# Peptides against a protein of PDB entry 8PQO, part 83

Target 1, 252 residues: chain A of PDB entry 8PQO
Amino acid sequence: VLLKEYRVILPVSVDEYQVGQLYSVAEASKNETGGGEGVEVLVNEPYEKDGEKGQYTHKIYHLQSKVPTFVRMLAPEGALNIHEKAWNAYPYCRTVITNEYMKEDFLIKIETWHKPDLGTQENVHKLEPEAWKHVEAVYIDIADRSQVLSKDYKAEEDPAKFKSIKTGRGPLGPNWKQELVNQKDCPYMCAYKLVTVKFKWWGLQNKVENFIHKQERRLFTNFHRQLFCWLDKWVDLTMDDIRRMEEETKRQ

## One batch from the design tools (peptide; made by RFdiffusion4, then SolubleMPNN)

Design b1_p15_8_s4 (from b1_p15_8, 8 letters changed)
Fold by OpenDDE base, seed 4:
Structure b1_p15_8_s4 (fold): chain B 252 residues (1-252), chain A 15 residues (1-15)
Amino acid sequence: as target 1 above (252 residues)
Amino acid sequence: GMMELYKTVANLAVS
């Protein structure tokens, strides 16, 4: 098991982020080939648990059509079916990803708190002290180009170049986080994303767990760079607008 | 959510 807490600081409010996140997910999905293909929604309902109220979703991602033929032929039954269970109670969210074939031997859990701070809270997910000692805190700086793979880099998604016309935010210089503290008119937040990865195959555990974390970090980095650089596209949108966009994306 | 699964699952599938 490998745990890391990714902390993504953004010059947006927690409330703004809710809109931006949904917009960016929808927009990113449109840009992906086969977005939504092979997705089966099993459950989509409200939930209440221990004072937490939100929306629960259970989806299956069928990857058979998205992998090469030889992979599909060699894959054990159920190996290409990914289950995603999500509890969305923004500003808190929990996602659990499992696989039919590996069962309890495979787990990706992503628990996110969105807080109006600069990533200064320790153990925001309230882990036991012993467990928290094993969590690596990883700060993602969306303005730091060195954290972006060359193949992922797009100039139009570079926070160091972007200037929001509607809000005046950006570009984000090397010291943007420090400067943010002194800017009363600029909101900020941190997404605390605790990622738990378990892959219990002898000889491959560390390799796969680290690989998954690398991919998650990559995903978080690119996503939030997009989110910020698309600020002018979503900052004036209502939740109804977002819902319509999300529905349109799901239909594709 | 979708943001967590996108690209990650695809990369796992090809690995």
Scores: peptide ipSAE 0.036, ipTM 0.738, DockQ to the pose 0.258
Fold by OpenDDE base, seed 1:
Structure b1_p15_8_s4 (fold): chain B 252 residues (1-252), chain A 15 residues (1-15)
Amino acid sequence: as target 1 above (252 residues)
Amino acid sequence: GMMELYKTVANLAVS
């Protein structure tokens, strides 16, 4: 088991982020080749659990069309079906990813708290001390180009170059986080993303767990760079606007 | 959720 807490600081408010996240997810999904193919929504309903109220979703990602033919032929039953269970109670969210074949031997859990701070809270997810001491805190700086793979870099998605016309935010210089404290008119937040990865196959545990974390970090970095650089596209949208957009997308 | 999973799964599938 490998745990890391990714802390993503953004010059947006927690309330703004809710809109921006949904917009950016939708936009990024549209840009993905074959977006939505092989995705089955089993459940989408309100939930109440442990005083937490939100929306519960259960999706299955069928990977049969995403792997080579020989892999499909050799794959055990259920091996190419990924289950995603998500509890969205913004500003808290939990996602649990499992595989039918691997069962308890495979788990990706992503728990996110969105807080109006600069990533200064320790153990925001309230882990037991013994567990927390094994969590690596990883700070993602969306303005740091060195954290972006060359293949992923786009100038139009570079926070160090972007200037929001609507809000005046950006560009983000090397010391933008420190300077943010002095900017009373600029809101800020931190997404605390606790990622738990478990892969219990002998000889492959560390390799796969580290690989998954690497991919998650890459994803979080690119996504939040996009989210910020798309600020002018979503900052004036309401949650109702987002809901309408989602409904329109479902009809297409 | 979707963004976190789909890209990760896609990357895993091609790796």
Scores: peptide ipSAE 0.035, ipTM 0.735, DockQ to the pose 0.237
Fold by OpenDDE base, seed 3:
Structure b1_p15_8_s4 (fold): chain B 252 residues (1-252), chain A 15 residues (1-15)
Amino acid sequence: as target 1 above (252 residues)
Amino acid sequence: GMMELYKTVANLAVS
């Protein structure tokens, strides 16, 4: 098991982020290959648990059409079905990813708290001390070009070059986070993403767990760079606007 | 909405 807490600081408020996140997810989905094929929505309903109220979703990603024929033919039953269960109670969110074949031997859990701070809170997910001491805190700086793979880099998605016309935010210089403290009119937040990865196959555990974390970090980095650079596109949108956009994206 | 983001994770894993 490998745990890391990714802390993504953004020059937006927690309330703004709710809109921006949903917009950016919808927009990014349009650019992804594979579309909605192979995705089965089993559950999509409101939930209430332990004072937490939100939306629960259970989706299955069928990968049969996304792997080579020889892999599909050799894959055990259930090996190409990925289950995603998500509890979205913004500003808290939890996602659990499992596989039918591997059962308890495979787990990706992503728990996110969105807080109006600069990523300074310790153990925001309230882990036991013994567990918390094994968590590596990883700070993602969306303005740091060195954290972006060359193949992922796009100038139009570079926070170090972008300036929001509507808000005046950006471009983000090397010390933008420290400068936020002195900018009374610029809100800020941190997304605390605790990522738990378990891959219990002998000889491959560390390799696969580290690989998954690298992919998660890459995703979080690119996504939040997009989110910020798309600020002018979503900052004036309402939640109703976002919901309509999501529905349109789901139909594609 | 976050579900589509995690779909991207799946795409990265398959790519």
Scores: peptide ipSAE 0.039, ipTM 0.742, DockQ to the pose 0.163; fails the geometry check
Fold by OpenDDE base, seed 2:
Order: sequence, then C-alpha cells, then structure tokens
Structure b1_p15_8_s4 (fold): chain B 252 residues (1-252), chain A 15 residues (1-15)
Amino acid sequence: as target 1 above (252 residues)
Amino acid sequence: GMMELYKTVANLAVS
C-alpha cells in the first residue's frame, strides 16, 4: 500500500472551484477521445451517511475496447472491468476504484478535502498517527513547468503565461503562492487529495503502486493547470450551466 | 470521480 497526499493550491475560492472542477471535467472529457465509451452508470443517487450528504455514483468502466485485442482475449474474466464508487459531498469527495478480478488485491482510493488555505493543514483527513506517518505530502505547483511532461505541455494551459481577463488573476510566477498570501483580493484554496493505492501482486506491488501514483499526479497536475487556465470560461457559469454542459458531454 | 479515473485507466491500458 502506498499513500500520498497531493496538495494542489489554486488561486480560486472553494466555491469557485466547484464550478471550475465540473466544467473542466466536462471539457476534458470532450477533448479525450472515447472518454464516455464503455462507461456504465449503475447508480447515481443522493446519499446521507454519518452527517455527510451528497451524491453517490457507481460506474463501471469496461476497458475491453480500450486495450489491444490480444489483451482482451487473454485477460481473465472481470479483469477489464473497473468499478468506480464515488461519494461527492463537496467540499469533500471520496472515490474508490476497484477491479472485478483483483478484488481486494487492488484499490485506488482518492479522498479530497477542499479547504480555503494554502495547503498548510496536516492530516486533514484525520488518519491514525500510524497511518499518517506513512503518508507523503506532495505539493503540486501548477505554475512549475518542471512538473509537466513535455508531451503534456500546452502553452494555452500554462499558468505561468495565462492572464485571466475576467478576474485579473495570473500569470503565476515562481513565487506566486507566497505572493498570494499578501494579495487580499485574490481567493485561494487547496485540494488535499489523499490517494491510497494498493496492488497486491507478488513482484509487481511497488512498481504498479508507484506507477499509479505517477499517473495520478500527472492527471492532477494537468487537470488543475487546465482548470486555472480555463478560468475565464467557467468563472461566470452557474451550476445549471454546468449541468447542461455535463449532459451534452455524456452524449459523446 | 471521472477526473481521477479517465486518464489513469487509459494510461494503465496502454502500458
């Protein structure tokens, strides 16, 4: 098991982020070929548990069409079905990813708190001390070009170049986070994303767990760079606007 | 949700 807490600091408010996140998910989905293909929504309903109230979703991602034919033919039954259970109670979210074949031997859990701070809270997810001591805190700096793979880099998604016309935010210089502390008019938040990865295959555990974390970090980095650089596109949108956009995206 | 899974699953599949 490998745990890392990714802390993504953004020059947006927690309330703004809710809109921006949904917009960016929808937009990114549109930009990804086959984003909606092979997705089965089993459950999509409100939930209330332990004082947490939100939306629960259970989706199955069928990867049969996403892998080479020979992989599909050789894959054990259920190996290409990924289950995603998500509890969305913004500003808290939890996602649990499992696989039918691996069962308890595979887990990706992503628990996110969105807080109006600069990523300074320790153990925001309230883990036991024994567990928390094994968590690596990883700061994602959306302005840091060195954290972006060359193949992922797009100038139009570079926070170090982007200037929001509507809000005046950006570009984000090397010391933007420190400067943000002194900017009373600019909101900020941190997404604390505790990622738990478990992959219990002998000889492959560490490799796969680290690989998944690498991919998650890459995903979080690119996504939030997009989110910020798309600020002018979503900052004035309402939740109803977002819902319409999501519906349109789901059709593709 | 979708944000966490999309590219991760895709990358796993192509690896």
Scores: peptide ipSAE 0.035, ipTM 0.735, DockQ to the pose 0.229

## One batch from the design tools (peptide; made by RFdiffusion4, then SolubleMPNN)

Design b1_p16_1_s1 (from b1_p16_1, 8 letters changed)
Fold by OpenDDE base, seed 3:
Structure b1_p16_1_s1 (fold): chain B 252 residues (1-252), chain A 16 residues (1-16)
Amino acid sequence: as target 1 above (252 residues)
Amino acid sequence: SPATMEQMFLVAGLSL
C-alpha cells in the first residue's frame, strides 16, 4: 500500500472551484479517446450518511474494447471490468476504484478535501497517527513548468503565461503562492487529495503502486493547469448553469 | 453519463 497526499494550491475560491472542476472535466473529456465509451452507470443518486450529504455514483468501465484482442481473449472473467464508486459531497469527495478479478488485491482510493487555505493543514483526512506517519505530502505547483512533461505541455495551458481577463488573475510567477497573501482581492484554496494505491501482486507491488501514483500526479497537474487557464470560460457560470449543461450532455 | 474528475483521469490514463 502506498499513500500520498497531493496538495494543489489554486488562486480560486472553494466556491469557484466547484464550478471550474465540473466545467473542466467536461471540457477535457471532449478530446479524450474513449470518453464515455464502455462506461456503464449503475447508480446515480443522492445519498446521506453520517452527516455527509451528496451524490453517489457507481460506474463500470468495460475495457474489452480498449485492450488488444489477444489480451481480451486471455483475460479472466471480470479482469477487464473496473468499478468506480464515487461520493461527491463537495467540498469533500471520495472515489474508490476496484476490479472484479483482483478483488481485495487492487484498490485506488482518492479522498479530497477542498479548503480555503494554502495547503498548511496536516492530516485533514483525520487518519490515525500511525497511518499518517506513512503518508507523503506532495505539493503540486501549477505554475512550475518543470513538473510538466514536454509531451503534455501546451502554451495555452501554461499558468505562467495566462492572464485572466475577467478576474485579472495571472500570470503566475515563480513566487505566486507567496504573493497571494498580499493580494487581498485574490481568493485561494488547496485541494488535499489523499490517494491510496494497493496492488498486492508479489514482485510487482511497488512498481505498479508507484506507477499509478506517477500517473495520478501527472493527471492532477495537467488538469489543474487547464482549470486555471480556462478560468474566463467558467468563472461566470453558476452551479445551475453546470447542472443544465450536464443534463444536456446526458440527453445526448 | 455524469462527468467526474476521476472518470476523466481514468479515460486520460487509458489514452496514454
Scores: peptide ipSAE 0.075, ipTM 0.785, DockQ to the pose 0.149
Fold by OpenDDE base, seed 5:
Structure b1_p16_1_s1 (fold): chain B 252 residues (1-252), chain A 16 residues (1-16)
Amino acid sequence: as target 1 above (252 residues)
Amino acid sequence: SPATMEQMFLVAGLSL
């Protein structure tokens, strides 16, 4: 098991992020080739548990068409079906990813708190001390180009170059986080993303767990760069606007 | 599809 807490600081408010995240997820999903193919939504309903209330979703990703032929031919039954269970109780979110074949031997859990701070809180997810001491805190700087793979880089998604017309935010210089403290008119937040990865196969555990973390980090980095650079597209939208957009997408 | 196993978790992660 490998745990890391990714802290993504953004020059947006927690309330703004709720809209921006949903918008950006929708846009990013549309941009993915073959997006939505092989996705089965089993459950999409409100939930309430242990004082937590929000939206629960259960999706199955059927990967048969997404993997190379040789992988598909060799894969055991159920190995190419990934289950994603998500609890969205913003500002708290939890996603659990499992596989039918691997059962308890495979887990990706992502738990996120969105806080109106600069990533300064320790153990926001309230882990036991023994568990927390094994968590690596990883700061993602959306303005740091060195954290972006060359193949992922797009100038139109570079926070160091983008300036929001509607809000005046950006571009984000090398010391933008430090300067933000003195900019009273600019809101900020941190997404604390605790990622738990378990791949309990002898000989491959460390390799796969590290690989998954690398991909998650890459995803979080690119996504939040997009989210910020798309600020002018979503900042004036309301949650009702997002709901309408989602309904329109479902009808098409 | 040109999708790879590496992209699998990228797609899954978008629904977070």
Scores: peptide ipSAE 0.038, ipTM 0.743, DockQ to the pose 0.101
Fold by OpenDDE base, seed 2:
Structure b1_p16_1_s1 (fold): chain B 252 residues (1-252), chain A 16 residues (1-16)
Amino acid sequence: as target 1 above (252 residues)
Amino acid sequence: SPATMEQMFLVAGLSL
């Protein structure tokens, strides 16, 4: 098991982020080839549990069409079906990813708290001390180009170049986080994303767990760079606007 | 269904 807490600081408010996240997910999904293909939604309903109220989703990702034919032919039954169970009670979210074949031997859990701070809270997910001591805190700096792979880099998604016309935020210089503290008019938040990865296959555990974390970090980085650089596209939208957009997308 | 960040990450990860 490999645990890391990714802390993504953004010059947006927690309330703004809720809109921006949904917008950016939708937008990114449109831009990605095969986005939503092979996804089966089993459950999509409101839930209330232990004082947490939100939306619960259960999705199955059927990967049969997304892998080479030889992999599909050799894959054990259930190996190409990924289950995603998600509890969205913003500002708290939890996603659990499992596989039918691997069962308890595979887990990706992503628990996120969105807080109006600069990523200074320790153990925001309230882990036991024994577990918390094994968690690596990883700060993602959306302005740091060195954290972006060259193949992922787009100038239009570079926070160090972007200037929001609507809000005046950006560009984000090398010391933007420190400067943000002194900018009373600029909201800020941190997404604390505790990622638990378990891949219990002898000889491959560390390799695969580290690989998954590397991919998650990459995705978090790129996504939040996009979210910020798309600020002018979503900052004036309301949650109702987002819901309408989602419904319109479903009808297509 | 509401799109989640993790959903997008899975899709994006598979495309890599």
Scores: peptide ipSAE 0.059, ipTM 0.770, DockQ to the pose 0.154
Fold by OpenDDE base, seed 4:
Structure b1_p16_1_s1 (fold): chain B 252 residues (1-252), chain A 16 residues (1-16)
Amino acid sequence: as target 1 above (252 residues)
Amino acid sequence: SPATMEQMFLVAGLSL
């Protein structure tokens, strides 16, 4: 088991982020051809548990069409079905990813708190001390180009180049986080993403767990760079606007 | 299907 807490600081408010996240997910999904293929939605309903209220979704990702034929032919039954259970109680979110074949031997859990701070809170997910001492805190700087792979880099998604016309935010220089504290009119937040990865195959555990974390970090970095650079596209949208957009997208 | 942040991450991760 490998745990890391990714802290993503953004020059947006927690309330703004809720809109921006949904917009950016929708936009990114549109840009990915075939991303929706093989997705089965089993459950999509409101939930309430232990004072947590939100939306629960259960999806199955059928990967049979997304893997090479030889992999599909050799894959055990259930090996290419990924289950995603998500609890969206913004500003708290939890996602659990499992596989039918691997069962308890495979887990990806992503728990996120969105806080109006600069990533200064320790153990925001309230882990036991014994567990917390094993968590590595990883800061993601969306303005740091060195954290972006060359193949992922797009100039139009570079926070160091982007200037929001609507808000005046950006571009984000090397000291943007420190400068943010002095800018009373600029909101900020941190997404604390606790990622738990478990892959219990002898000889491959550490390799696979580290690989998954590396990919998650890459995805978080790219996503939040997009979210910020798309600020002018979503900052004036309401949650109702987002819902309408999602409905329109479902009809296409 | 309703899009989630993790859905995008999963799809992108599998494409790598």
Scores: peptide ipSAE 0.062, ipTM 0.773, DockQ to the pose 0.166

Design b1_p16_1_s2 (from b1_p16_1, 8 letters changed)
Fold by OpenDDE base, seed 5:
Structure b1_p16_1_s2 (fold): chain B 252 residues (1-252), chain A 16 residues (1-16)
Amino acid sequence: as target 1 above (252 residues)
Amino acid sequence: TPATMELMFIVASLSL
């Protein structure tokens, strides 16, 4: 098991981020051709548990069409079905990813708290002290080009170049986080993403767990760069606007 | 149905 807490600081408010995240997920999904094929929604309902209220979703991703033929031919039954269970109680979110074949030997869990701070809180997910000692805190700086793979880099998605017309935020210089503290008119938040990766195959555990973390980090970095650079597209939208957009997308 | 952020991870992982 490998745990890392990714801390993504953004020059947006927690309330703004709720809209921006949903918008950016929708846009990113549109850009991925064939992403909707093989997705089965089993459950989509409100939930209430232990004082947490939100939306629960259970989706199955059938990967049979997304893997090479030889992989499909050799894959055991259930190996190409990924289950995603998500509890969205914004500003808290939890996602659990499992596989039918791997059962308890494979887990990706992503727990996120969105806080109106600069990533300074320790153990925001309230882990036991012994467990917390094993968590690496990883700061993602959306303005740091060195954290972006060359193949992922786009100038139009570079926070160091982007300036929001609607809000005046950006571009984000090398010391933008420090400067933000002195800017009374610019909101900020941190997404604390605790990522738990478990892969219990002997000889491959460390390799796969590290690989998954590397991909998650890459995903979070690119996504939040996009989210910020798309600020002018979503900052004036309401949650009702987002809901309408989602409904329109479902009808198409 | 719009993909979740986690779905994006899956797609990215398969592309590697």
Scores: peptide ipSAE 0.052, ipTM 0.753, DockQ to the pose 0.190
Fold by OpenDDE base, seed 4:
Structure b1_p16_1_s2 (fold): chain B 252 residues (1-252), chain A 16 residues (1-16)
Amino acid sequence: as target 1 above (252 residues)
Amino acid sequence: TPATMELMFIVASLSL
């Protein structure tokens, strides 16, 4: 098991982020060819548990069409079915990813708190001290080009070049986070993303767990760069606007 | 159906 807490600081409010995240997920999904193909929604319902209220979703991602033919032919039954269980109680979210074939030997859990701070809170997910001491805190700087793979880099998604016309935010210079403290009119937040990865196959555990974390970090980096650079597209949208957009997308 | 950030992870992982 490998745990890391990714802290993503953004020059947006917690309330703005809720809209921006939903917009950016939808937009990114449209840009991925066939991204919605093979998704089965089993459950989509409100939940209430331990004072947490939100929306629960259970989805199955059928990856048979997404992998090469030789992989599909060699894959055991259930190996290409991924289950995603998600509890969205914004500003808290939890996602659990499992696989039918690997069962308890595979787990990805992503727990996120969105806080109106600069990533200064320790153990925001309230882990036991023994567990918390094994968590690596990883800061993601969306303005730091060195954290972006060359193959992922797009100039239109570079926070160091982007200037929001609607808000005046950006471009984000090397000291943008420190400057936020002095900019009373610029909101900020941190997404604290605790990622738990378990891959219990002898000889491959560490390799796969580290690989998954590397991909998660890459995903979070790219996504939040997009989210910020798309600020002018979503900042004036309401949650009702997002809901309408989602409904329109479901009809396609 | 709207994809999640986690779906993006899966797609990215398969492309490697």
Scores: peptide ipSAE 0.052, ipTM 0.750, DockQ to the pose 0.190
Fold by OpenDDE base, seed 2:
Structure b1_p16_1_s2 (fold): chain B 252 residues (1-252), chain A 16 residues (1-16)
Amino acid sequence: as target 1 above (252 residues)
Amino acid sequence: TPATMELMFIVASLSL
């Protein structure tokens, strides 16, 4: 098991982020090849548990069409079906990813708290001390080009170049986080993303767990760079606007 | 269907 807490600082408010995240997920989904092909939604319902209220989703990602034919032919039954269970109670979210074939030997859990701070809280997910001591805190700096793979880099998604016309935020210089503390008029937040990866397969555990973390970090980095650089597209939208957009997208 | 960041992870992982 490998645990890392990714802390993503953003020059947006927690309330803004809720809109921006939904917008950016939708936009990113449109840009992805296959546009959600092979996704089955089993459950999408409100839930209430232990004072937490939100939306519960259970999705199956059928990867059969997304892998090469030889992989599909060699894959054991259920190996290409990924189950995602998600509890979205913003500002808290939890996602659990499992695989039918691997069962208890595979787990990706992503727990996120969105806080109006600069990533200074320790153990925001309230882990046991013994577990917390094994968690690496990883700060993602969306302005740091060195954290972006060359193949992922786009100038239009570079926070160091982007300036929001609507808000005046950006570009983000090398010391933007330190400067943000002194800018009373600019909101800020941190997404604390505790990622738990378990891959119990002899000889491959560390390799796969590290690989998954590398991909998660890459995803979080690119996504939040996009989210910020798309600020002018979503900052004036309301949650009702987002819901309408989602409904319109579902009807297509 | 609304895509999630996790879906993007899966797609990205398969493309490597």
Scores: peptide ipSAE 0.050, ipTM 0.749, DockQ to the pose 0.190
Fold by OpenDDE base, seed 3:
Structure b1_p16_1_s2 (fold): chain B 252 residues (1-252), chain A 16 residues (1-16)
Amino acid sequence: as target 1 above (252 residues)
Amino acid sequence: TPATMELMFIVASLSL
């Protein structure tokens, strides 16, 4: 099991982020080849548990068309089905990813708290001390080009070049996080993303767990760069606007 | 229904 807490600081408020995240997920999904292909929604309903109120979603990702033919032919039943269970109670979110074939030997869990701070809270997910000491805190700087792979880099998604017309935020210089403290009119937040990866195959555990974390970090980095650079597209939208757009997308 | 943020990259990577 490998635990890392990714801390993504953004020059947006927690309330703004709720809109921006949903918008950016929708936009990013349109840009991905086959983004919605092979996705089955089993459950999409409101939930209330232990004072947590939100939306519960259970999806299955069927990967049969996404893997090479020889893999598909040799794969055991259920091996190419990924289950995603998500509890969205913003500002808290939890996603659990499992595989039918691997059962308890595979788990990706992503728990996120969105807080109006600069990533300074320790153990925001309230882990036991023994567990918390094994968590690596990883800061993602959306303005740091060195954290972006060359193949992922786009100038139109570079926070160091982007200037928001509607808000005046950006471009983000090397010391943008420190400068936020002095900019009373610029809101900020941190997404604390605790990622738990378990892959219990002998000889492959560390390799696969580290690989998954590398991909998650890459995803979080690119996504939040997009989210910020798309600020002018979503900052004036309301949650009702987002809900309407989601409903329209479901009908298509 | 679009893929979620967390899984989109994984699915895309498998398609390569």
Scores: peptide ipSAE 0.047, ipTM 0.742, DockQ to the pose 0.197

